# Peptides against a protein of PDB entry 3C66, part 62

Target 1, 189 residues: chain A of PDB entry 3C66
Amino acid sequence: KSWANLFEKNDFFFRYKFYLEITAYTRGSDEQHLKWSGLVESKVRLLVMKLEVLAGIKIAHPFTKPFESSYCCPTEDDYEMIQDKYGSHKTETALNALKLVTDENKEEESIKDAPKAYLSTMYIGLDFNIENKKEKVDIHIPCTEFVNLCRSFNEDYGDHKVFNLALRFVKGYDLPDEVFDENEKRPSK

## One batch from the design tools (peptide; made by RFdiffusion4, then SolubleMPNN)

Design b2_p16_1_s1 (from b2_p16_1, 6 letters changed)
Fold by OpenDDE base, seed 4:
Structure b2_p16_1_s1 (fold): chain B 189 residues (1-189), chain A 16 residues (1-16)
Amino acid sequence: as target 1 above (189 residues)
Amino acid sequence: MEAPLYRIEGTVFIPE
């Protein structure tokens, strides 16, 4: 049974109260990003396996398709801003200060040769065990192991100026707009 | 706002 067939997109982002976002960032070439994001994506299943065995986690279901975006990113500060603001509905509006690269504008002279930050985001829906509300679930260890695994694959991936990897725990109502269709209403609090 | 079922210990947002 393929994970891709477990959930329709519209069901997935409404089914869980909590999500773990895994975002691979690349400030460099599309080729660099393809390699980096591909590696990260290939390791997500290992993270899922580590999460599923935690006593406090009932379900960890990955959404199998990454969300792709890219921004014109002329400075390192912009790159840091992207990493800080992306992945939350509360803060994502700050990204409007940057030029989003689209199929419609990618050939524009001001965009085509501009430095870019590429983003690939994977989502894991999380369901927790209800029985022990007082239990603390520490996902830090499996998450850090995952990051280390990805970063150690190639020496180039140790360059934080180019390659970054962030994991964010978010509530369903705070998911980025990208996961919803234009006609869909985001979950309420 | 429904309280989380579990308290997540440590840093839940890992920026790198």
Scores: peptide ipSAE 0.032, ipTM 0.654, DockQ to the pose 0.053; fails the geometry check
Fold by OpenDDE base, seed 1:
Structure b2_p16_1_s1 (fold): chain B 189 residues (1-189), chain A 16 residues (1-16)
Amino acid sequence: as target 1 above (189 residues)
Amino acid sequence: MEAPLYRIEGTVFIPE
């Protein structure tokens, strides 16, 4: 299936039981984030290719559209909290302690010049082979290779105080609220 | 939701 075909389907986040989330974090300028997230997003296809060749993975389908968000992030502890809590429905409510930047509030004096954390998230839907349920799938290797590929592209991306990259294996019922429309019901366990 | 058919080895969440 082509990336375009998958993007056109409104049921992408209902289609799979399992997803791999790839989130690029930047605590800095919007320009820094644009470069970092753009790089990460451009390499996702390589990760998909590496996942597809694993014997235990039947399908690895990327969602083509990134999800974008930003928070006022005054401290390093806040930045660590964002990275810990984001990407799971179970924990994402903790982000309510931070000010979400929106189109409506971004020009407010207290927000426009405040330190910010920027987030860009890509999703890969995963389907596993059913032939041998006792088989193990190790996605650690391709994921680690992907992280190394992105981090090694520019020396500046080695600064973990500014740039971060996290991959999270998530069940469909634990996807963040951002992937669903207001009228959509979250998948059940 | 059914349990995973395969055991995923390694870290479930890979922070950077």
Scores: peptide ipSAE 0.032, ipTM 0.660, DockQ to the pose 0.054; fails the geometry check
Fold by OpenDDE base, seed 3:
Structure b2_p16_1_s1 (fold): chain B 189 residues (1-189), chain A 16 residues (1-16)
Amino acid sequence: as target 1 above (189 residues)
Amino acid sequence: MEAPLYRIEGTVFIPE
């Protein structure tokens, strides 16, 4: 199969057993989020390159489209809860306690001017090299380097009250609902 | 899903 075909959504979230989620969080303005998420997204290719050279990694394939969501986020505790619960099917139902901003409700007065948390999530599909079964694969190193690279780009991004960046290793059956269409069944364990 | 053949070391969730 051509490399170009692999960038289509059609089977990306069914192709791999493991995924790395990269989520940029912003509790602030839309403008702040656009700058922060844009920076993070621009550096994902560097993370992919670092993952690909690990002996235990056969494939690190980025999905090119970010997933966007935003929630009404009135408190810092809510912001921490979002970061704790987002990115896993097992825990994402906790986010139902917050108001999801949608195209249908964004103009409501109670939502329009409310404090918001913005999320942009990139996905990397991972395939491991079975020839090195006893090899320990430490993805923490390239991931930490990636976080440091993004956070150090601008001093403003050091403000954890506004800007956050999280990476989560997730199994295919535990991917968030957002990656699947209504007619798609999530992978089984 | 088959069990991973490799042990992934380090933090699998990085909240930084």
Scores: peptide ipSAE 0.034, ipTM 0.678, DockQ to the pose 0.053; fails the geometry check
Fold by OpenDDE base, seed 5:
Structure b2_p16_1_s1 (fold): chain B 189 residues (1-189), chain A 16 residues (1-16)
Amino acid sequence: as target 1 above (189 residues)
Amino acid sequence: MEAPLYRIEGTVFIPE
C-alpha cells in the first residue's frame, strides 16, 4: 500500500474514478466544529480499514488533509440545503445563494456574528476489482457503522440541528471544485 | 460514458 504517493493533491483527485466524501457539518461555534470534525477525522482510518476488507474493493486510500469551508447559515433550511447540495459539482452551485466565509470577509460586521455552518470534508479514493464487473459492492454497512461510531462518542453529537455527518459516493468528474486548482481541468466522464 | 466497474448498492449518499 503506497499511500505516501497519493498525498499530492493533483495526483489524488485524478487517480481514481470513484471517491467517498466524508463531511462533518456543524451549525454552531467554531469550537464545536473543531471538536466534532476532529473526532470524525480521527476515525476515518477505521472506515478505510473496513472498506479495504470488502471483496469488491481493491483500494481505499484516504487523502490526509481535510477541506474546510464555512457559510453564513441564518436558518435551519439553509443548513439542510448545504447538506443536500454540497459535495457534488452538479449541485454545488446552489451554495452560491449563501455567503461563503473567507479570510477576507470574516471580520465584516454582517458575517462576524452571523450564524455559521462549518464543513470539514475528507476524501477516500476507491478502486474496485476488475475481474467481477457484475459484482455489487455494498458499502452501506461500514459507512453506517462509521456514522454511528462518531455520533455515539458524545450525546451532544446526537443533536442533528447542530452536528451532522454525511458520506457521499462521487465520481471523479463530479468532485467539488474545491479539490482542483484554478489551472486544473476537471476529469472527464 | 464508460460504465462503472462496480455499482454501489443502497447508498449513493448517506444523509443522517
Scores: peptide ipSAE 0.034, ipTM 0.661, DockQ to the pose 0.068; fails the geometry check

Design b2_p16_1_s2 (from b2_p16_1, 7 letters changed)
Fold by OpenDDE base, seed 2:
Structure b2_p16_1_s2 (fold): chain B 189 residues (1-189), chain A 16 residues (1-16)
Amino acid sequence: as target 1 above (189 residues)
Amino acid sequence: MEAPLYSIEGTVFIPD
């Protein structure tokens, strides 16, 4: 069975202590974002494979569906703020200063023609061999290789004003609200 | 929760 068949939402965001978030950012058109995020998403399985072979990683399981969001993003500073604050429950409230684009408001004149930042986020649940304190787990290597792989696909993706890619290591209790249903309680510390 | 001793933490932005 493919990963798509193995991992439904179910208890995925409660199952692991640690997660790797992979977020593709685009400040531009929805078409630009579709191409960029689609590329990133298509390469996530390669990152998982590289993580799984690390001695210090017991489990690396991807959540198969991306989380999508977009914000009105009038300035470069706003775009930097989104990249800094997104992906952590501790900091995501700062995003309330920006207008979230929704199906309900997307046709409003002030939103329809506004510059936008698009976000697509993939999650990987991680379990480590912590008891083997002698083994160093440097996930920077596979993560760097992943970023380089995605960025090198097209020269246009070198424009950091438009396209960005971030990886965030987070604890389960610090996952963004987007991963939980309204009736679900986030994991505790 | 205790983080692994030798892992990345926080947001990683890797320049091209």
Scores: peptide ipSAE 0.034, ipTM 0.677, DockQ to the pose 0.064; fails the geometry check
Fold by OpenDDE base, seed 4:
Parts: C-alpha cells; structure tokens; sequence
Structure b2_p16_1_s2 (fold): chain B 189 residues (1-189), chain A 16 residues (1-16)
C-alpha cells in the first residue's frame, strides 16, 4: 500500500482503532493562530518519531491535513469549554452552544468582530503491538515533551489565556464529526 | 471496537 493511500482521507479515519489528536488553540487574532498552529504542526513529526520508538507502538502515522475551525468565544469560560469538549464525539455537541465561524457567516456583523477561538487539529493514527500484551504503553512522556517543546519555543506561547495545546487519545468511534464526510458512517465500537 | 491490548488510559493533555 502506497504512502499516498495512507495519507488520503478516504480511509485514514477508519484504518486505526486509536488516534492521538493534537489541537492548537488560540484565543486571539488569526495572525497569532497562524504562527502558533504553524509551529505546532511543524513539530508533529518529532512527536511521531518519539512515539514510534516506544516498544508498545507499532505504527504512528500522521494525517497530513490539519483540520481548521473557529468559534465565537466571548468569555474565558467559553474558551475552557472548547478545550474541554472539543475532540470527542461524546462531548462535542456541547460546542453547539457556541457560534461556529464558517465561510458563509464570517462576514456577519455579529461574528466578524467577535472574539474568536481558533483551532488547528492534527491526527496521528496509532497501531499497537499485539504480542506483548502485558506491556503498558505510556505516551504521557513523549506527549508532555512535545507540549513543552512547543510552549518553550517563544515566551508568548506561555500565555495560557491565548495559546493552548491539547493532546487527546481518542478511539476511532469517538472521533469528532469533522473528520468524516456527510456520507460517511462513523466507525462502530 | 475491540478493547486496547495494552493498558492505555484515555488522556487529555492540556497544560495549565
């Protein structure tokens, strides 16, 4: 199977049982988000490398396309809610309380000048070794190192009121709706 | 979907 096929959306979100979601959050300007998310995205391959060398991980394959979204985010509580609820199908419906910014509505007066939370999400498909079932795979260390790497790159990225970075371990059936087309059925449990 | 073969806790890393 070609690498090209692996990175196509067509089966990536059906190929693995487990995914690591990497989301860069910015409550600020589009420019701030572009810089922050760009940095995070540029470092994802380093995380992949660290994951691949773990004995319990057979495969760590990044999906190359980032998923972009933004919400009207008038309060800090809203920003916390986004970070808490985003990235899981079980919880993402809570985000319906917020206004999703779209190309169709972004020029509306109520949206255009509203405070925004920007999200850029990268996905890593994970496959685990089946032989050594007794081994516990702890991805906490490489994930923490990754966060620290990104956060320490610039002092501005230490401002958690503006910039955040979350890594979420998610099962395929609990992936956000954004990764599927309207005609695609969500993977079963 | 089958359970993970390894003990992997669902974790969210959000720096405080």
Amino acid sequence: as target 1 above (189 residues)
Amino acid sequence: MEAPLYSIEGTVFIPD
Scores: peptide ipSAE 0.034, ipTM 0.665, DockQ to the pose 0.066; fails the geometry check
Fold by OpenDDE base, seed 1:
Structure b2_p16_1_s2 (fold): chain B 189 residues (1-189), chain A 16 residues (1-16)
Amino acid sequence: as target 1 above (189 residues)
Amino acid sequence: MEAPLYSIEGTVFIPD
């Protein structure tokens, strides 16, 4: 099963009630982010495997492509704010206080040389096994193991001022706007 | 959207 071809954007973000989003953050150079995000992305398969063996999870399907964004991030407080607010429709409007880097503005002198935070986000769609009649499914263990795996790969990734990794459990109606096209309607509660 | 049948815990941000 090639995960690369299993799901296209067209219905992936409408198919599941629940998603796990995995975001690699870098406040530094694009080269630093490329290495960090590349590592995280390369390990997502291992997380999926660990999720699939949980009795309460019927399906864990990764989306094949990461979502990429970057912001001008002049302070550590801004970096903390990004990590707090990103990944939820409820809170992502706070990011409007920061300058989003785009292809149109990236060559502007005020943006080109500015400190930046880079974000790469992977998504896993989750379907739960109702037949098991479990009242609780705890994904904390596999998620923690995943974070530890990524962070321990290189000593540099222990620097939280530069490199961060967050996993967020998100309901379909609260997915970030980035996953939808302008003509798509957000899932309802 | 129907309420989940399971209590789901899994938001993880692990600072060192």
Scores: peptide ipSAE 0.035, ipTM 0.664, DockQ to the pose 0.056; fails the geometry check
Fold by OpenDDE base, seed 5:
Structure b2_p16_1_s2 (fold): chain B 189 residues (1-189), chain A 16 residues (1-16)
Amino acid sequence: as target 1 above (189 residues)
Amino acid sequence: MEAPLYSIEGTVFIPD
């Protein structure tokens, strides 16, 4: 149900102080991206399981739906910029220098045949175990294992010019605008 | 926002 999904979405991105963003990037065809992002998305549950067993993590809750976006990406530098700037409210304004592909503009001649970068982003809400009073929780190992798992699935996914994968730890107030409704106020610090 | 009790390491960014 549309309303139930909306409320669930809004609750999710306000429920946690911390999130892990998993973004699959593809500079290539839509078909290439569908395969790559589909693979990444299919493995997210394995990452969740690995996160949940960490002593410092109480909850790792995946959001059920990916966020999809695409940009006109004429150069490799643009592709690097997208990967660097995407996923944080602090930096996402830099993406305004690129043309976002939308349903409204995708049929324009300048966009239809242009090189594109495709993005699929999954979110995991994180809650930490206060009782352990650990100063540091290192999620590097499970995250690295996840990346290696995805990258090693097909030899083609080793081509960083086409396929990339990033895992970004973000605070709720620094989530990208895409996760909030137009009229929603961001979580405060 | 209240300061987190834990620091988190493990952001993985593999740029080209």
Scores: peptide ipSAE 0.034, ipTM 0.657, DockQ to the pose 0.056; fails the geometry check

Design b2_p16_1_s3 (from b2_p16_1, 7 letters changed)
Fold by OpenDDE base, seed 3:
Structure b2_p16_1_s3 (fold): chain B 189 residues (1-189), chain A 16 residues (1-16)
Amino acid sequence: as target 1 above (189 residues)
Amino acid sequence: MEAPLYKIEGTIFIPE
């Protein structure tokens, strides 16, 4: 399947009512994050395959571009806060308490050598299979298998002080601001 | 947005 040819950015985040967010977190070096996020991203296609075979899911389509961000992260408490608040429009404003690293500020003395948390997020659009008439679709099993696959790849990835992985189910109207262009209006309820 | 026809579960957070 050529996923890259199926969706344009402007269409993808308006096409589905539901999304699965896969975020790789790293509190460490950019090199550590590159390895960790690269591994996670390389395994997303396996998760998609497991989601597609669930009776209650009609479509599980990945958006191929990762979303990247990084924050100054002085403490472990800050790192936990990032993991708790990121990925939802309702809660992402709490991240304003931290300094977002940008191309414009990355060379500032207070930012350049500061401890950082790196985030890479992949999105999967989800559509239901109405014909199966299920009351419940539990994606916990394939998601858990995915986490275990990524965490078990290297012993270093068992260190939760450095490496973390979260999967969040999000409604279209609650997607983070990062997925929309400045002039795009987020979906309504 | 219309209410979902299915209850969806599977959000996983692994903090710490």
Scores: peptide ipSAE 0.032, ipTM 0.634, DockQ to the pose 0.056; fails the geometry check
Fold by OpenDDE base, seed 5:
Structure b2_p16_1_s3 (fold): chain B 189 residues (1-189), chain A 16 residues (1-16)
Amino acid sequence: as target 1 above (189 residues)
Amino acid sequence: MEAPLYKIEGTIFIPE
């Protein structure tokens, strides 16, 4: 990784108080996930445009690259647990009950042919308009439209046993560990 | 902790 990339990453995940996480989930093949996540990622700019026109939002800034992870996922309950617990520092420790697939272990016999859940996560940094002094900003409409746009692209994406899409609003201090380097301290409250 | 200026409604989960 270049110094420029490091600076951009470090600046991004410390720059905003609020983030929107967009995670595409696939319990199936890597090929299925590549198609699904690729579609979701290609539509993020449309969501950004819809967010920026809201009176309460000053800036919606997408991070340039997705974060990729995969877990051994033998049951549907495991898949539901991943979707519930992933994306928040408060809850991500529950994922330790599952086997994370890594470059080091992916060829192990117990992992290679195991059912897997694939995750691709995009981040949007959010800054709000202080001048408007709005107490509440509702982003459900643009987020729902985004989900519907992605889901409607292919009839196969209606199968929630395989394909899922979640949008999570998080504060900077509650970002997952994956966005920080080992030598970095997460933002405090 | 400084109180947030805005309440945000936007977390969406699409379960099975």
Scores: peptide ipSAE 0.033, ipTM 0.638, DockQ to the pose 0.062
Fold by OpenDDE base, seed 4:
Order: structure tokens, then C-alpha cells, then sequence
Structure b2_p16_1_s3 (fold): chain B 189 residues (1-189), chain A 16 residues (1-16)
């Protein structure tokens, strides 16, 4: 299969048992988020390269397009909640307490000028080597290096009140609803 | 879905 075919959404989120989610968070302006998320997205392939050389990882394939969402985020506690709850089907229902910004509602007076948290999420499908199940794959080092690379690019990105970056290891059945179409059923356990 | 074959950290939040 060509790389082009691999990057099609049609079966990407059904192809792997495990995924690494990379989410760039911004509590600020859309412009701030575009810069931050754009930087993070531009570095994802470097992380993939580091993951691919790990003995326990057979395949690390990035999905080509980010998933983007934004929420009304009036408080810092809300921002922490978003970071804690986002990225897992088990916990994402907690986000229903917040107002999701959509193209349909973004012009509403209560939403237009409200503080917002912006999210851009990249996905990496992971396939592990099955030869030695006792082998522990520690991705903390490459992930830390990735975060440091992104954060160090601009001094402004050190402000955790505005800019955050999280990596989440997720099973296919626990992927967020955003990755599936309405007519698709999430993978079973 | 099968359990992970390897032990891996589930969520990484790096404060730095």
C-alpha cells in the first residue's frame, strides 16, 4: 500500500490496536494556537522517526491531518479539566460540561468573545513487536525530547497557562468520538 | 481488543 493510501481516514483508526495522541492546547487567541499547533504538527515526523527506531515498535504511522476543536474555557480549572479528560472515550463525556465551539455557534454573542481553549490533535498508529512480550517499551524519552523541542522553539511556549502539549497512549476502542464518522462503530475490546 | 503487549505510560504530561 502506498503512503497515500495509508493516510486515508477510511481505515486508519481501525488499523491499529494502539495509538499515540499528540494534542497541542492553547488557551488564548486563534492566532496563538495556529502558531503553536503548526509548530507541533511540523515536528511530529521527528517523533515518529525516534519511535520507529525503538526495538519494541514495529510501526509508527502518523495520520496526516489534525483534528481540531475548541471549547469555551472561562477558568483555568476548565483548562485543566480539558487536558485531563480529552483524548479518551472513557473520559471525554466530561467535556459536555463545556460549550463546544462550532461553525454554527461561533458567532453567538456568548461564544464569540468568550475565553477559549483550542485543541489540535495528531494521531500515530502503533504496531508493536510480538517477539518478546516481556520487553517494556518506554517512550518517555522520545516524548520528552519532542516536548522539549517544541517548547524551546519560542520562549512564549514556556507559558503553561496558555500553551500545553500532551501525549496520550490510547487503545483503539478508547479513541475519542471525533475520529469516527457518525455511521462508523468504534472498535470493540 | 487484546491487551498491550508492552508496558507503556498511558498519558504523558510534561511540565517543562
Amino acid sequence: as target 1 above (189 residues)
Amino acid sequence: MEAPLYKIEGTIFIPE
Scores: peptide ipSAE 0.033, ipTM 0.644, DockQ to the pose 0.068; fails the geometry check
Fold by OpenDDE base, seed 1:
Structure b2_p16_1_s3 (fold): chain B 189 residues (1-189), chain A 16 residues (1-16)
Amino acid sequence: as target 1 above (189 residues)
Amino acid sequence: MEAPLYKIEGTIFIPE
């Protein structure tokens, strides 16, 4: 399969009913996150390959550009909250309790040296073979293999206080606001 | 939006 036509945002987040979100989390330095997220992103193509061979999956198409965000994250509880609430439109409003780091505010004294959580998110659009198939598609195996592949690359990535990796199965209407432009209407339920 | 016919796990967080 050629992914070239999927590199543009255009209609990617409207094309599929279902998406797999892959988010790399880092509560630490930007350098730590760069290495961790870079590793995760580099392995996404391997996950796609494993998903494509599942009988119940017709299409697995990656969006190649990651979404980046960071929050002031003063406590471990805040870090857990980010991981719990991020990645779903239903829950993402809870993140408003934290300070989003932006280009406009990153140099402020209260933000510049504050503890931060960094997020990098990759998306895979999924289409299923639904015709006459009461078959269960279990993506647990390829997802587990992917997580193990990423985590085992460096012993430091075993520290869950710093590095985390989550995969979330999300419906198109429940995608985070970040994937849509201001003038775009999210898919209907 | 029609629900998937397949049972797919939602959020997957796999600690080592």
Scores: peptide ipSAE 0.031, ipTM 0.642, DockQ to the pose 0.068; fails the geometry check

Design b2_p16_1_s4 (from b2_p16_1, 7 letters changed)
Fold by OpenDDE base, seed 3:
Structure b2_p16_1_s4 (fold): chain B 189 residues (1-189), chain A 16 residues (1-16)
Amino acid sequence: as target 1 above (189 residues)
Amino acid sequence: MEAPLYSIEGSVFIPE
């Protein structure tokens, strides 16, 4: 299969058993988020390169397009809740307590001027080697280096009240609903 | 889904 076919959505979220989610969070303006998420997205390829050379990782393939969402986020506690609950099918239902911003509702008076949290999520599909079943794959080091790289780019990105970055390792059956089309069935356990 | 063959460290990473 050509490399071009690997980057198409068609079967990306069914192809791997494991995924790494990279989410850039911004509680602020859309402009702030565009700059922050754009930076994070631009560095994902460097993380992929670091993952590919780890013992036990056979394949690390990025999905090329981010998933975008935003919520009305009136408090810091709400912002912490979003960061805790987002990125897993098991926990994402907790986000239903917040108002999701959509193209249909973004002009409503209660939403238009409300404080917002913006989310941009990149996905990396992972395949592991089967040679040593007892081998531990520690992705903590490359993930830490990645976060430090992004956070150190601009002094403003050190403000955790506004800008956050999280990485989550998830199984295919626990991917968020956002990655599947309405007619697609999520992978089973 | 089959159980992971490898132990994965850093399953959730939220920097301080």
Scores: peptide ipSAE 0.042, ipTM 0.742, DockQ to the pose 0.059; fails the geometry check
Fold by OpenDDE base, seed 1:
Structure b2_p16_1_s4 (fold): chain B 189 residues (1-189), chain A 16 residues (1-16)
Amino acid sequence: as target 1 above (189 residues)
Amino acid sequence: MEAPLYSIEGSVFIPE
């Protein structure tokens, strides 16, 4: 079973009540981000394997493609704000204060040479085992191991001013707008 | 959407 063919965007973000978001952040060059995000993405399978063996998790299915975005990020405070607000529908509107880089504007002089934050986000759909509902599911350990694995791969990735990695547990109704098409209705609570 | 059936630790994980 190739994970690449298991799920298409059409129903993946409607299939589960819960998702784990994995976001690689880079405030630097596109080349730096390509290396960092590529590493993180290459290790997602290992995180899935660790999640699947937890008694409370019935299914952990990764979405095959990352979501990519970039913002003009002139200050460290802006970078911290991105990391705080991104990944939730409730908070993502705060990102409107920053200039989103698009194919249409990327060649503008004010954007082309501006400091940027790059984001690559992977999603894992989670289905819980109802037979174990009395048990707590603690994802702290596998998440910590995953972050340590990624961060330890290269000494440069220890620089939190440039490279960051966050995992967010999100309910389906609170997924970011980026995962839905304009014609799709967001899942309800 | 139904409330989570489990207590989930690590809802937001941003390592220091």
Scores: peptide ipSAE 0.039, ipTM 0.705, DockQ to the pose 0.060; fails the geometry check
Fold by OpenDDE base, seed 5:
Structure b2_p16_1_s4 (fold): chain B 189 residues (1-189), chain A 16 residues (1-16)
Amino acid sequence: as target 1 above (189 residues)
Amino acid sequence: MEAPLYSIEGSVFIPE
């Protein structure tokens, strides 16, 4: 149900103080991206399982739906910029230098045949274990294993010029604008 | 927002 999904979405991005973003990037065709992002998305549950067993993590809750976006990406530098700037409210304004592909503009001649970067982003809400207080939780191992799992599935996914995968740890107040409705206020610090 | 209880390695994780 549309309303139930809306409320569930809004609750999710206000429920946790911390989130892990998993973004699959493709600079290529839509077909390439569908295969790559589909693979990444299919493996997110394995990452969740690995996160949940960490002593410092109480809950790792995946959001059920990916967020999809695409940009006109004429250069490799643009592609690197997207990967650097996407996923944080603090930095996402830099993406305004690129043309966002929308349903309204995708048929324009300047966009239709332009090189594109496709993004699919999954979110995991994180709650930490207060009873087992540690100064530091290292998610490097499970994240590395996850990336290796995805990259090793097909030899083509080793081409970093086309396929990339990034994980970003963000605070709720620094989530990208895409996760909030137009009339919603961001969580406060 | 309340200070994080834990620090997290790999705020941005892009493997080499």
Scores: peptide ipSAE 0.039, ipTM 0.699, DockQ to the pose 0.059; fails the geometry check
Fold by OpenDDE base, seed 4:
Structure b2_p16_1_s4 (fold): chain B 189 residues (1-189), chain A 16 residues (1-16)
Amino acid sequence: as target 1 above (189 residues)
Amino acid sequence: MEAPLYSIEGSVFIPE
């Protein structure tokens, strides 16, 4: 199978047991988010390269398209909650307390002018080497470098009240619902 | 699902 075939959504989220999620958060304008998420997305390949050279990682395969979502986010606490709860099926139900912005409701006056948190999430499928099952893979270094690279690009991106970036290691069965179609079943444990 | 082969440090990485 060509690498190109691996970028297709149809089996990407079933192909790997483990995924790294990269989520760019913006509590601000859509324009701010587009710039921020675009920057983050543009740097994902560098993170992949850094992950691939780790001894414990056999494959780090990025999904090419981000997942986009936005929530009405009236408070900073809501923004923190989003960052804490998003990215895991186990915790994402907490986000039901917030109003998800959709194409259907975005023009509603109560939503249109409301403070929003924007999310863009990139996924990297991970395959590990089988040589040493006791080996620990520390991703802090490449992740920190990645975050620093993104944050340092513009001084504005240092404002954690507006711009945030999180990476989450997740098992396939704990992927957020957004990655699956309605007719797809979540991977089992 | 089979247990992970490796322990992964930084399962959640949210820089402060």
Scores: peptide ipSAE 0.034, ipTM 0.699, DockQ to the pose 0.068; fails the geometry check

